# Designs tried in a protein design run: peptides against a protein of PDB entry 3J47. Part 37

Target 1, 121 residues: chain A of PDB entry 3J47
Amino acid sequence: IRLTNQLKSLKGLQSKLKDVVEYLDKVINKELPINHTILGKLQDVFNLLPNLGTPDDDEIDVENHDRINISNNLQKALTVKTNDELMVIYISNLVRSIIAFDDLIENKIQNKKIQEQRVKD
Target 2, 26 residues: chain B of PDB entry 3J47
Amino acid sequence: NAQYHLLVKQGDGLLTKLQKYGAAVR

## One batch from the design tools (peptide; aimed at target 1 N83 L86, target 2 Y4 G11)

Design b2_p25_7_s4 (made by RFdiffusion4, then SolubleMPNN; from b2_p25_7, 21 letters changed)
Fold by OpenDDE base, seed 4:
Structure b2_p25_7_s4 (fold): chain B 121 residues (1-121), chain C 26 residues (1-26), chain A 25 residues (1-25)
Amino acid sequence: as target 1 above (121 residues)
Amino acid sequence: as target 2 above (26 residues)
Amino acid sequence: NKLRDEMIELVQRQIELVTKLQKEI
């Protein structure tokens, strides 16, 4: 039962990660704004992942040591992959913010030129 | 890890420059 | 103008760094 639930949660996480990647591609392509709710839910899932793969310290039978090391390595690999995805989101947000500021500045320069022309007329 | 932290640090530097530019335009 | 162009260059450089990092994953 526990292993099946972990596998189901991992599949759910993998699906969600795919949705986030697809969302990131749309953000990079300037098609969609960043959904902070998706980002927050992703962060929450990853903050919970370290806790999902800690076997409770009370069932240390010696045969599980190799499985614990594999689980910890997989969790670490998933955490790294997610940090990388979160970084891509962060940079995509940064780029979008810079473009929006550039447009704001250009609009302000144009508005200033229009006001200077109206004062000369 | 190290490349990740370098990328974040460069992004933060860019954000700081962006904020300065936005403040200079206001 | 000059400050804007410098910011665009910094963004482009950041995108390049992300793209390099994604190739190493």
Scores: peptide ipSAE 0.342, ipTM 0.859, DockQ to the pose 0.033
OpenDDE base, seeds 1, 2, 3, 5: peptide ipSAE 0.325, 0.290, 0.337, 0.327; ipTM 0.850, 0.847, 0.855, 0.851

Design b2_p25_8_s1 (made by RFdiffusion4, then SolubleMPNN; its pose is not in this set)
Fold by OpenDDE base, seed 4:
Structure b2_p25_8_s1 (fold): chain B 121 residues (1-121), chain C 26 residues (1-26), chain A 25 residues (1-25)
Amino acid sequence: as target 1 above (121 residues)
Amino acid sequence: as target 2 above (26 residues)
Amino acid sequence: SIDELLELVLQRQEEVLKLIKELQA
């Protein structure tokens, strides 16, 4: 049962990672805005991953221990990769927010200059 | 890692510009 | 306000920098 759940979770994570990579590529190419729903789902997966890696069962026979260790190592590697991808998405969103703010400030500066010129005329 | 650091540097550069403009709008 | 938006962006940037430092430790 646990191995099947780990495999299902790993497949789910792999599918989500693929979706995230595809989304990141679209964001990098400026084709789509960041989907907050996808980001939220990724955060949820990340928060659930530590719970999937805890072997609570003391009764795992020695032969399954190596397979479980390999599965846990792969899950850890996927977790690190997912975290890196989430960080890139977060930074990309932050940079976009900064650019939008810069444009807003520039517009305000221009409006102020126009008003000052009108007072001098 | 290298692409990440580049993106961070770009973000920091933009942030610095925003701070300067924010001070000018005061 | 624009000032509030700037403060939020600065706060988020600080959080990102903190996360980067934590990953490097």
Scores: peptide ipSAE 0.294, ipTM 0.847, DockQ to the pose 0.095
OpenDDE base, seeds 1, 2, 3, 5: peptide ipSAE 0.270, 0.325, 0.346, 0.278; ipTM 0.842, 0.842, 0.851, 0.845; seeds 1, 2, 3 fail the geometry check

Design b2_p25_8_s2 (made by RFdiffusion4, then SolubleMPNN; its pose is not in this set)
Fold by OpenDDE base, seed 2:
Structure b2_p25_8_s2 (fold): chain B 121 residues (1-121), chain C 26 residues (1-26), chain A 25 residues (1-25)
Amino acid sequence: as target 1 above (121 residues)
Amino acid sequence: as target 2 above (26 residues)
Amino acid sequence: TIDELLELVLKGLELVKKLIKELEA
């Protein structure tokens, strides 16, 4: 029962990660803005991932060592994938910030030029 | 991992500079 | 100055381009 629930939770996480990747691809393509709620949920999932794979120390029956290793490897692989997704989100935010800053500079240059023209007239 | 962290650190440094200049423009 | 700000933005864009290339590799 517990293992089945863990697998179900992991499949749910995998599906969610897929949705995030698809969203990130759209953000990279500048089709959609970054959703802060999705980002926050992804960060929460990432922070919980180390805890999802720590079996409470009490009942390590030695016979399941191979299955535990597979689970740990899968969790590690998911952690790496989540890190990559977070990186893409971060870069996307950085690009957006740079664009917004460029627009601010251009607006300031235009305003300065208008003021200089008004003083000359 | 190390390359990733270095990349993030460089981005953070840039963002911090950008924020400082944005604040100076206001 | 505005010129210094533009230079900073250009440096920023160059950094982002490097980041993107590293992600594609």
Scores: peptide ipSAE 0.278, ipTM 0.851, DockQ to the pose 0.037
OpenDDE base, seeds 1, 3, 4, 5: peptide ipSAE 0.277, 0.294, 0.307, 0.294; ipTM 0.848, 0.856, 0.861, 0.856; seeds 1, 3, 4, 5 fail the geometry check

Design b2_p25_8_s3 (made by RFdiffusion4, then SolubleMPNN; its pose is not in this set)
Fold by OpenDDE base, seed 4:
Structure b2_p25_8_s3 (fold): chain B 121 residues (1-121), chain C 26 residues (1-26), chain A 25 residues (1-25)
Amino acid sequence: as target 1 above (121 residues)
Amino acid sequence: as target 2 above (26 residues)
Amino acid sequence: SLDELLELVLKRLEEVKKLIEELRA
């Protein structure tokens, strides 16, 4: 029962990962816009992934060590790239917020000028 | 890296404007 | 207030700048 449930959960995870890969491929091909929610979830997944480079795999034969190192390096590179993309999006949102505040302040300045002119008249 | 730097510079410029406007509204 | 929101945005921007600088170091 427990093993069967674990296998079912793993299959579910595999299906979800396949969906994510398919989505990323569509984004790379510019078929779909970047979904920030999906990227955020991917970031969460990467943050939850155990550091695959932990030396506990010292028991795996020297030939598998190179493959594991390559996989870990690739995962690290993908994580860095994803983080950079999210950072760009975050900065863009901050800039948009600043612009909105700038417009609001400008409106307040204009309103004050109008009021001052009315008092002089 | 260059795109991020550009975005940061744009943000800094806007912040400077906001500071000036804030002073004018007081 | 608008001033409080501006301060929060400025703070976040400074944090991002710090992160970028840390990545470059």
Scores: peptide ipSAE 0.252, ipTM 0.828, DockQ to the pose 0.096
OpenDDE base, seeds 1, 2, 3, 5: peptide ipSAE 0.246, 0.242, 0.223, 0.222; ipTM 0.816, 0.747, 0.814, 0.814; seeds 2, 3, 5 fail the geometry check

Design b2_p25_8_s4 (made by RFdiffusion4, then SolubleMPNN; its pose is not in this set)
Fold by OpenDDE base, seed 1:
Structure b2_p25_8_s4 (fold): chain B 121 residues (1-121), chain C 26 residues (1-26), chain A 25 residues (1-25)
Amino acid sequence: as target 1 above (121 residues)
Amino acid sequence: as target 2 above (26 residues)
Amino acid sequence: SIDELLELVLQGLEQVDKLIEELRA
């Protein structure tokens, strides 16, 4: 039971780390609308967290229960941290998109000015 | 978690508005 | 109009700034 729970926790951490890497790769490659992927991965992590507490943990000595609770809290904290990092990346991408739109608008303004000058000439 | 989801929702709203702006500029 | 688009982008930036402040709080 203890080894199984530790393996499950490690597997959860590994899965989360993989999700972070995959997200970073998608951001670098400018693949897919970021929001649905981030939300989907977050949902996956949250769906995995309840599975870390098995009812069979009640059969374990109080000391083991405390250790399991600490481990679960650490995993939860790591999950929150990862979520925050994903949010920062998301916001950064939004800002970058806004800047790109600003540049596009400026380019269009310049193009209109050029066209107006050509019509006057 | 709730604050995070709220922030994500607000960001998605902004992204949608940006997409509309991009479509209007094109 | 282009001016309206610029105004909308500025509003978007303001909202993003608010989101960043909410993350820092």
Scores: peptide ipSAE 0.276, ipTM 0.846, DockQ to the pose 0.040
OpenDDE base, seeds 2, 3, 4, 5: peptide ipSAE 0.256, 0.274, 0.293, 0.250; ipTM 0.845, 0.853, 0.857, 0.838; seeds 3, 4, 5 fail the geometry check

## One batch from the design tools (peptide; aimed at target 2 V8)

Design b2_p26_1_s1 (made by RFdiffusion4, then SolubleMPNN; its pose is not in this set)
Fold by OpenDDE base, seed 4:
Structure b2_p26_1_s1 (fold): chain B 121 residues (1-121), chain C 26 residues (1-26), chain A 26 residues (1-26)
Amino acid sequence: as target 1 above (121 residues)
Amino acid sequence: as target 2 above (26 residues)
Amino acid sequence: DLDNLLKLMEILRQKIYELLKKREEL
């Protein structure tokens, strides 16, 4: 039962990470705006991941040290992967904000030129 | 980690420059 | 100036590309 639940949770996480990557690709391609709700859920999953792999310091024998190291390494790898995804999201937002601001400035310059022409006529 | 923080810091610096330019154009 | 902003945006975009490339190499 416990192992099946862990496997189901891992599959759910893997599916969610895939959905985030696919969303990120659409964001990079400017096809979609960033969904803050997806980002927030990914951050929540990331913050919960460290808690899934902290064994409380209860005395469990020398034979489990390799399993704990594998779990910690997997968790660290997932943590790095999630950080990389969040970074791509953040930068994609930044780049879009820069473009939108550039367009806003150009529109303002054009509007000012149109007003200056209307005052001269 | 360090490269991530450097990239984020560079992005924030760019955003801050963008915001300053926007305020100057307003 | 707008040109300086575009240049900063391009530097940022290039840095993203370099980070993605480094991630594919790991």
Scores: peptide ipSAE 0.344, ipTM 0.868, DockQ to the pose 0.060
OpenDDE base, seeds 1, 2, 3, 5: peptide ipSAE 0.324, 0.343, 0.291, 0.328; ipTM 0.860, 0.865, 0.844, 0.861

Design b2_p26_1_s2 (made by RFdiffusion4, then SolubleMPNN; its pose is not in this set)
Fold by OpenDDE base, seed 5:
Structure b2_p26_1_s2 (fold): chain B 121 residues (1-121), chain C 26 residues (1-26), chain A 26 residues (1-26)
Amino acid sequence: as target 1 above (121 residues)
Amino acid sequence: as target 2 above (26 residues)
Amino acid sequence: EEDELLSLMDILRGKIHQLLEEREKL
């Protein structure tokens, strides 16, 4: 029962990570705005992942050692993958901030030119 | 890991430049 | 994917540099 629930949770996490990647791809392609709620949920999943890979149970029987190593490796791989996803989101936000800043500067330049023309007339 | 940290550091450097530029346009 | 992110960071660096140059021209 616990292992089946862990596998189901892991499959659910994998599916959610896939949905996030698809969302990130749409955000990179400017098809969708960045959803901060999805980001927060990903961060929450990441903060929960370390808790899934360190059983503080000092009593894990030797027969489970290989399964724990596989779980820790998978968790580490998932942590790396979701860090990459978070980084893609961070870069996408930087791109948007730069574009918005460029537009702000251009608008300020145009406003300055209009004001200088009004003073000459 | 090291490339990831380098990329994040480069991103933060770009963000800092963007912030300085934003403050100077205000 | 990492190479694409690096490429995006380089594009951002280029855009920030262009904005700084346009500011120095004004």
Scores: peptide ipSAE 0.340, ipTM 0.865, DockQ to the pose 0.033
OpenDDE base, seeds 1, 2, 3, 4: peptide ipSAE 0.326, 0.294, 0.331, 0.302; ipTM 0.864, 0.861, 0.859, 0.861; seed 1 fails the geometry check

Design b2_p26_1_s3 (made by RFdiffusion4, then SolubleMPNN; its pose is not in this set)
Fold by OpenDDE base, seed 4:
Structure b2_p26_1_s3 (fold): chain B 121 residues (1-121), chain C 26 residues (1-26), chain A 26 residues (1-26)
Amino acid sequence: as target 1 above (121 residues)
Amino acid sequence: as target 2 above (26 residues)
Amino acid sequence: DADKLLELMQILRQQIHELLEQREKL
């Protein structure tokens, strides 16, 4: 039961991560705005990851030590992967903010040129 | 880790240039 | 002022391109 739940949660996380990547690619391609709901869902995954790694204290059998090490390594690998996705989100936001600022500045230059022409007429 | 720090440093450099540009247009 | 602005915009575009290229390589 526990292994099946971990595998189901991992598949759910993997699907969610795929959806986040696909969304980030659309954001980079300027097709979609950053959705705070994706960030919230990613944070929820991060908050659930520590809970997936807690051994239920109720079965101390020595065969679990190798399984615990594998589970901890998997949790660490998932944490790294999720950190990489958060970084891609951050960079995508930064790039979008930069483009929007560039457009704002270009608009301000054009407006200034129009005002300078009106003062010469 | 090192590639991450490089990406962050490049982003910060870009942000700093953007801020200077915004101040020059004001 | 306008020429400095154009130069800053070009540097910004180049840095965006470098960040996107680094993302594509990861």
Scores: peptide ipSAE 0.300, ipTM 0.859, DockQ to the pose 0.062
OpenDDE base, seeds 1, 2, 3, 5: peptide ipSAE 0.288, 0.272, 0.287, 0.277; ipTM 0.855, 0.850, 0.860, 0.855; seeds 1, 5 fail the geometry check

Design b2_p26_1_s4 (made by RFdiffusion4, then SolubleMPNN; its pose is not in this set)
Fold by OpenDDE base, seed 4:
Structure b2_p26_1_s4 (fold): chain B 121 residues (1-121), chain C 26 residues (1-26), chain A 26 residues (1-26)
Amino acid sequence: as target 1 above (121 residues)
Amino acid sequence: as target 2 above (26 residues)
Amino acid sequence: EEDKLLELMKILQGKIHELLAELEKL
């Protein structure tokens, strides 16, 4: 049971991670605005992961509560780590997009200067 | 958590500026 | 890791300022 729940949580996190990456790719491609969907999906993962670790059985002896709290803290820490990694990927993709825009703007400035020279000749 | 949210918010601010540049370059 | 993220954000901020300055010249 515990290993299966951990695998389900990891698969859920992996799926959300894929969705975040796909969303970031769409943002890079100028298809979508950034702010609401990534943060919302990450919050949804944070809200779902604690619930995936709670066994629905009201028969949990006090010794299992401490182990569950430790497991929840570890899952929370792993989720934070995964979010930090996603944020690094996000920022790296933003850097790449900004560089590409810089090059595009510079190319437009150069093209404008070339046209202005051709009109003066 | 709070530092992470601040960092995400700053990244989003940068991306909003990037989108404005992309619109000005069109 | 967090420090690297902050550094990347500073680079992005720098590039956005460069792009703004170039757009003001168009």
Scores: peptide ipSAE 0.361, ipTM 0.874, DockQ to the pose 0.038
OpenDDE base, seeds 1, 2, 3, 5: peptide ipSAE 0.331, 0.303, 0.317, 0.319; ipTM 0.870, 0.859, 0.866, 0.860

Design b2_p26_2 (made by RFdiffusion4)
Pose (drawn by RFdiffusion4):
Structure b2_p26_2 (pose): chain A 91 residues (1-28, 36-48, 72-121), chain B 26 residues (1-26), chain P 26 residues (1-26)
Amino acid sequence: IRLTNQLKSLKGLQSKLKDVVEYLDKVIHTILGKLQDVFNLNNLQKALTVKTNDELMVIYISNLVRSIIAFDDLIENKIQNKKIQEQRVKD
Amino acid sequence: as target 2 above (26 residues)
Amino acid sequence: TAEAEALTAEAEALTAEAEALLAEAE
C-alpha cells in the first residue's frame, strides 16, 4: 500500500514535468513558484539523515524486542500443541 | 557512541537468553 | 531525546508543506 501511494506521488511529478516542458515550449506562473519552493525544501536530508540514522536505530531495537516477545508466545503455543497431541495419543 | 553501544549490548543479551530458551524447548 | 523529537517534527512539517504545494500545483 505504501508503495502504491509513493508511486502515485511520483506519477504526479512526472506528469507535472511533462506539462511544464510543454508549457515552456509554448511560451517560447504560480505553479512555477510552488515548484521552486518544493525544490528548496535528499540533498538537505543528507545532514538531517545524521539524526534520522539515530532514530532508525531506536526503531530497529524496538522491532527486535517485539520479535522476542512474539517468539515467546510462539513457544507457549507449541508446548500447548504438544500437550494436545500427547492427550490424543493417550486416548 | 559508547552509550549507544551500551543499550545495544543489553538488547543482544536479551536475545541470547531467548535463544537459550528456544534450545531448551527443542 | 527532546532535540531529536523537535528535529523530527520540523522534518515532517517540511514534508507536509512540500506535499501541500505539489497538491496545489496539480

Design b2_p26_2_s1 (made by RFdiffusion4, then SolubleMPNN; from b2_p26_2, 19 letters changed)
Fold by OpenDDE base, seed 2:
Structure b2_p26_2_s1 (fold): chain B 121 residues (1-121), chain C 26 residues (1-26), chain A 26 residues (1-26)
Amino acid sequence: as target 1 above (121 residues)
Amino acid sequence: as target 2 above (26 residues)
Amino acid sequence: NAQLQEIQKEIQEKQQKAQQLLQEAL
């Protein structure tokens, strides 16, 4: 249940991110006017992202293209790191569930042995 | 990566034990 | 990308197998 809900939430976030990318592509292609409300919410999401590298204030002259690439690479690296951490938590919960089930099976075997012994007495 | 593959292998080992015990309870 | 998809597939197969084993042991 908990893990399925986390996976559902992650799939929902992935779908929303895809919808945002498709919207941004339509705005870039001038198919849709810039919706200031969507842009404001996008800015709020970017402001909630950890500061994706303050380059020390001394490189004002790196072309806007390199800054966008660095920001995208760090955002991608953080997304990969977060995915890896969630996968580790997922496997850890799976392993814990398997151990708890192993203990349940052992308890069932012991109970069966006790019942078989009581029928022989 | 390596730690993740080690955790995956540990999970497979436990799942294989679980299968053997499930078969022994039947 | 391919390695992440393979890992996700392997985890899903393990979950299904663990659920089947749980259902067979009940």
Scores: peptide ipSAE 0.318, ipTM 0.841, DockQ to the pose 0.024
OpenDDE base, seeds 1, 3, 4, 5: peptide ipSAE 0.300, 0.308, 0.296, 0.265; ipTM 0.843, 0.843, 0.846, 0.834

Design b2_p26_2_s2 (made by RFdiffusion4, then SolubleMPNN; from b2_p26_2, 19 letters changed)
Fold by OpenDDE base, seed 5:
Structure b2_p26_2_s2 (fold): chain B 121 residues (1-121), chain C 26 residues (1-26), chain A 26 residues (1-26)
Amino acid sequence: as target 1 above (121 residues)
Amino acid sequence: as target 2 above (26 residues)
Amino acid sequence: NEQLKKITKEILEKQKKAQELLEEAL
């Protein structure tokens, strides 16, 4: 049961990582806006990851300690990987905000020029 | 990690420059 | 405009490098 749940969580994380990569690729290609729901679900997975690695069972024999350490190292590696993906998304959002702000500034400059021309006529 | 934090810091620096430019155009 | 284009280009190039590093770590 525990191994099956870890494998299911790992498959779920791998699927979400794939969905995040596919989403990042679509964001980079300007095909889709950033889906905050995917980010929220990824954050939820991260908040659950520490809870999957905390042995709340005070009776796991010394032979399981190496398997728990391997699971925790894999979980930490997956946590780092997903943090890296989240920050690529954050940078992508920052770039979009920068572009949108540049367009807003340019539009405001153009509108000011049009108003100054109308006052001179 | 280190290259990534450098990338974020450079992004934040660029955002700050953009904000200053937007405030000067207001 | 030109400074903002330069900033945007620098961010885009860094984003591309970050993505390449992530793909190499996959």
Scores: peptide ipSAE 0.316, ipTM 0.843, DockQ to the pose 0.047
OpenDDE base, seeds 1, 2, 3, 4: peptide ipSAE 0.303, 0.314, 0.313, 0.299; ipTM 0.840, 0.845, 0.846, 0.840

Design b2_p26_2_s3 (made by RFdiffusion4, then SolubleMPNN; from b2_p26_2, 18 letters changed)
Fold by OpenDDE base, seed 2:
Structure b2_p26_2_s3 (fold): chain B 121 residues (1-121), chain C 26 residues (1-26), chain A 26 residues (1-26)
Amino acid sequence: as target 1 above (121 residues)
Amino acid sequence: as target 2 above (26 residues)
Amino acid sequence: NAELKKITELRNQIQQKAQQLLQEAL
């Protein structure tokens, strides 16, 4: 039950993340008006992401287009890293739950063996 | 992406085995 | 007895697969 609920929660998160991506693609393609409330919440999520590159403070007027591409690449790299880390945490919790369930089953088997021995004595 | 789906599929296979095992011990 | 043996074998198979999954995730 607990493990099935964790898997369901992860599938729900994955579905919600897909819906956010699909919404962003529709906004980029101008198919939907920019919802300021959704954009504000998305900005809050991005502000909770570690600041993507302090270039050390030395003045170079690099045209705003190259800065946007570098920032987007670093944001993508951190998003991938965060997704990989969340995956490792999920698999680790899955394995831990499996081990704990195996130990519970072994304890049940041992208790059954002890009861069978007490009926023979 | 493909490696992630493979890992998830293997995890689901383990979960299914665990469910069968839990049902056999009941 | 035979059911307990089958359960123990299923457990060993789950543990081996859990170790493989952990090794692929590292």
Scores: peptide ipSAE 0.333, ipTM 0.858, DockQ to the pose 0.018
OpenDDE base, seeds 1, 3, 4, 5: peptide ipSAE 0.307, 0.250, 0.325, 0.305; ipTM 0.841, 0.841, 0.858, 0.847

Design b2_p26_2_s4 (made by RFdiffusion4, then SolubleMPNN; from b2_p26_2, 18 letters changed)
Fold by OpenDDE base, seed 2:
Formats: structure tokens, sequence, C-alpha cells
Structure b2_p26_2_s4 (fold): chain B 121 residues (1-121), chain C 26 residues (1-26), chain A 26 residues (1-26)
């Protein structure tokens, strides 16, 4: 359940980002007027995103190639961290499911033994 | 990475045992 | 794992594209 909800939330975010790109393309192509309120909300969303590749303002002189590498490294680190967290949750759920099924098997074996005893009496 | 692969292998081993027990109880 | 990595890469590409388009629209 928790992992499926996280995957669903991530797919929802992916769909929403696609809709935003398609909207911005229409604005650039002059198919829609620039809505300053929508643009302001998009800016707020981007400002709430972790700075995926701004080194602290003290390294203004890193060539565009190094900025792309730092951005990719931070994002890769966040991806690895997210994958590790999701994996711990997956394994925890798997172990819990194994324990619950082991208990169910034991209960079924006990019930079968009780039925076999009642047929002998 | 290595500790993670070990934990996954342990989970797969437990799942395989569970499948065998579930088949034996049917 | 592979599906999650694919989704994360697609989210990144869309995020970068959306930031570029936002800068071009200002």
Amino acid sequence: as target 1 above (121 residues)
Amino acid sequence: as target 2 above (26 residues)
Amino acid sequence: NAELQKIQQEILQKQQQAQQLLQEAL
C-alpha cells in the first residue's frame, strides 16, 4: 500500500509537470495570453524545488558544464536516497507479509489437525 | 548497494520458503 | 527499480524543460 501510494503520487507529479510544459509551450507559441498569476504560481513551485544545481552563491564562476554536472550529481544523490528509502519500505512490507502468511499457514495446519481428530472420535 | 542486495536476497529467500509452505498446506 | 528510475528521469527532463520555458516566458 505505502509503496503503491508513493508510486501513484510520483506518476501524478509526472503528469502535472507534463501539463505545465504543454501550457508553457502554448504561451510561448502565442496560442494563449501570458497569465501572470499562473506564472507566479509556477515560480513558487520552482522555488520550492530543492536547488538542483545551484552551488551556494559563492561559486558564480563554474562553467555551464560543471553546473550541469553538479545538478546531475545532486539529482542522482536524491534519486539514490529515494530508491533506498522505497526499497527499505518494500522489504519491510515483504517481511511483514511473510510473517502474516506463515501465521496463516500454521493456523491452517492446526485447523486441519483439529478436523482429523474430530473424524477419529 | 552491497547491504541492500544482501537484504533483497534474504527477502527473496523468505518469499521462496513461504511459497513452498503455502503449496504444502494446500 | 527500473520503472521508478525511468519515472524519475522523465520527471527531471520535464522539470528542466519547464524551468527553461518559464525563463523564456519572462
Scores: peptide ipSAE 0.343, ipTM 0.805, DockQ to the pose 0.061
OpenDDE base, seeds 1, 3, 4, 5: peptide ipSAE 0.291, 0.288, 0.315, 0.275; ipTM 0.838, 0.845, 0.848, 0.842; seed 4 fails the geometry check

Design b2_p26_3 (made by RFdiffusion4)
Pose (drawn by RFdiffusion4):
Structure b2_p26_3 (pose): chain A 91 residues (1-28, 36-48, 72-121), chain B 26 residues (1-26), chain P 26 residues (1-26)
Amino acid sequence: IRLTNQLKSLKGLQSKLKDVVEYLDKVIHTILGKLQDVFNLNNLQKALTVKTNDELMVIYISNLVRSIIAFDDLIENKIQNKKIQEQRVKD
Amino acid sequence: as target 2 above (26 residues)
Amino acid sequence: ELDEAEEKMDEDKEKIEEALEKIEET
């Protein structure tokens, strides 16, 4: 789902660029200003990435912890299944 | 870095315990 | 299923180690 959403966003840019190129050919405004703003707003993320890296590490650790918890419950389930099997054999 | 490594080390320690439990179950 | 869960936890551990290395290099 996230991927489809990202693609939709990129699609708009691609179409928007084509339109802009055609517009410029014809010319040979508000949208242009808006685009410039967006441009000013990955390069900058470079420095900001430094911080993101730290935060990514924390969300990795949280995911590890959740995986451990899930493994614990999984073991319990497996034990219950074994017990059920033993009871059936007895029967 | 050292502080960050500390938390990481603890996380690894818990992971080891969980692995040991899995081996005992097997 | 238990082996698969352990493999996923190892993958998460590797991601943490790689993230820490990147932090140290920075």

Design b2_p26_3_s1 (made by RFdiffusion4, then SolubleMPNN; from b2_p26_3, 17 letters changed)
Fold by OpenDDE base, seed 3:
Formats: structure tokens, C-alpha cells, sequence
Structure b2_p26_3_s1 (fold): chain B 121 residues (1-121), chain C 26 residues (1-26), chain A 26 residues (1-26)
């Protein structure tokens, strides 16, 4: 029963990661703004992942140690992959904020030049 | 991880320079 | 000087473009 629930949770996480990748691609292509709610839920899943990797101290026989190590390595690989995705999102937001601020500065410079020209005429 | 922290640090450096520029245009 | 500020802005744009290229390599 526990192993089937872990596989189902892992498949659910993989599907969510795929949805995040597709969302990231749309964000990189400037087709969609970043959804902070998706980011927050991913971050919550990551904050819970360290708690999902702590074996509760229930006596699980030595023969499962290799399966637990494979599960932990897969969870770590999924954690790294989603950290890299969150990273791409963060940098994409930073770059968009920088470009928007650059455009705001340029617009302010142009407005100042227009005012200075009107005072000289 | 290390390459990420470098990219974030470079982005924060750009944001800080833009903030200084925006303050000088005010 | 406004021209020096525009030059600094162009340097920031180039550094942002470099960060985007590094992101596309991942």
C-alpha cells in the first residue's frame, strides 16, 4: 500500500513538472506571464520533499535499501530539475523587470529631452 | 547550483545598476 | 551626462542578453 502511494505521488509530481516546463517555455517565448501561484505550489512541494525523504524510524528490512536509494536519487534528480525550472522562471522574471525598467528610464529621458527642447524654443 | 547563483548574482547586479540609473534620471 | 547614462544602459542590455543566452544553454 505505501509503495503504490509513493509511485502515484511521483507520477503526479512528474505530470506537474511537465506542466511547469510547458509553462516555462510559454514564459520564455513571452506568450504568458509567470504564475506566482504555480511557483508557490512548486516551492511548497520542494519544502515538503525533504520531509518525504526522511524514513520515519519504522523498521524496514535491509532488502529494501537499494529501492529506497533509487527512490531518493530519483527524488533528488526531480528536485534538481524543478529547482532549475524555478531558476529559469526567476531569471526570466528578473530579465523582464530589467527590460521594463530600462524602457521606463528611456521614456523618462525622452520626456526630459522634450521638456528641455521646449524651454529652449 | 553554482552557475545558478552566478546568474542570479549577475541579474541582481544589473537590477542594482538600473536602480542607480533610475535614481540619477529623477 | 545623458550620453554616459545611455552608454551604461546599453551595457546593461548586453549583460541581460548574455544572461538569456546562458539560460538557453541549460
Amino acid sequence: as target 1 above (121 residues)
Amino acid sequence: as target 2 above (26 residues)
Amino acid sequence: DLDEMLEKMELLRQEVHKLLEELEKQ
Scores: peptide ipSAE 0.256, ipTM 0.841, DockQ to the pose 0.063
OpenDDE base, seeds 1, 2, 4, 5: peptide ipSAE 0.201, 0.209, 0.206, 0.175; ipTM 0.798, 0.826, 0.803, 0.804; seed 2 fails the geometry check

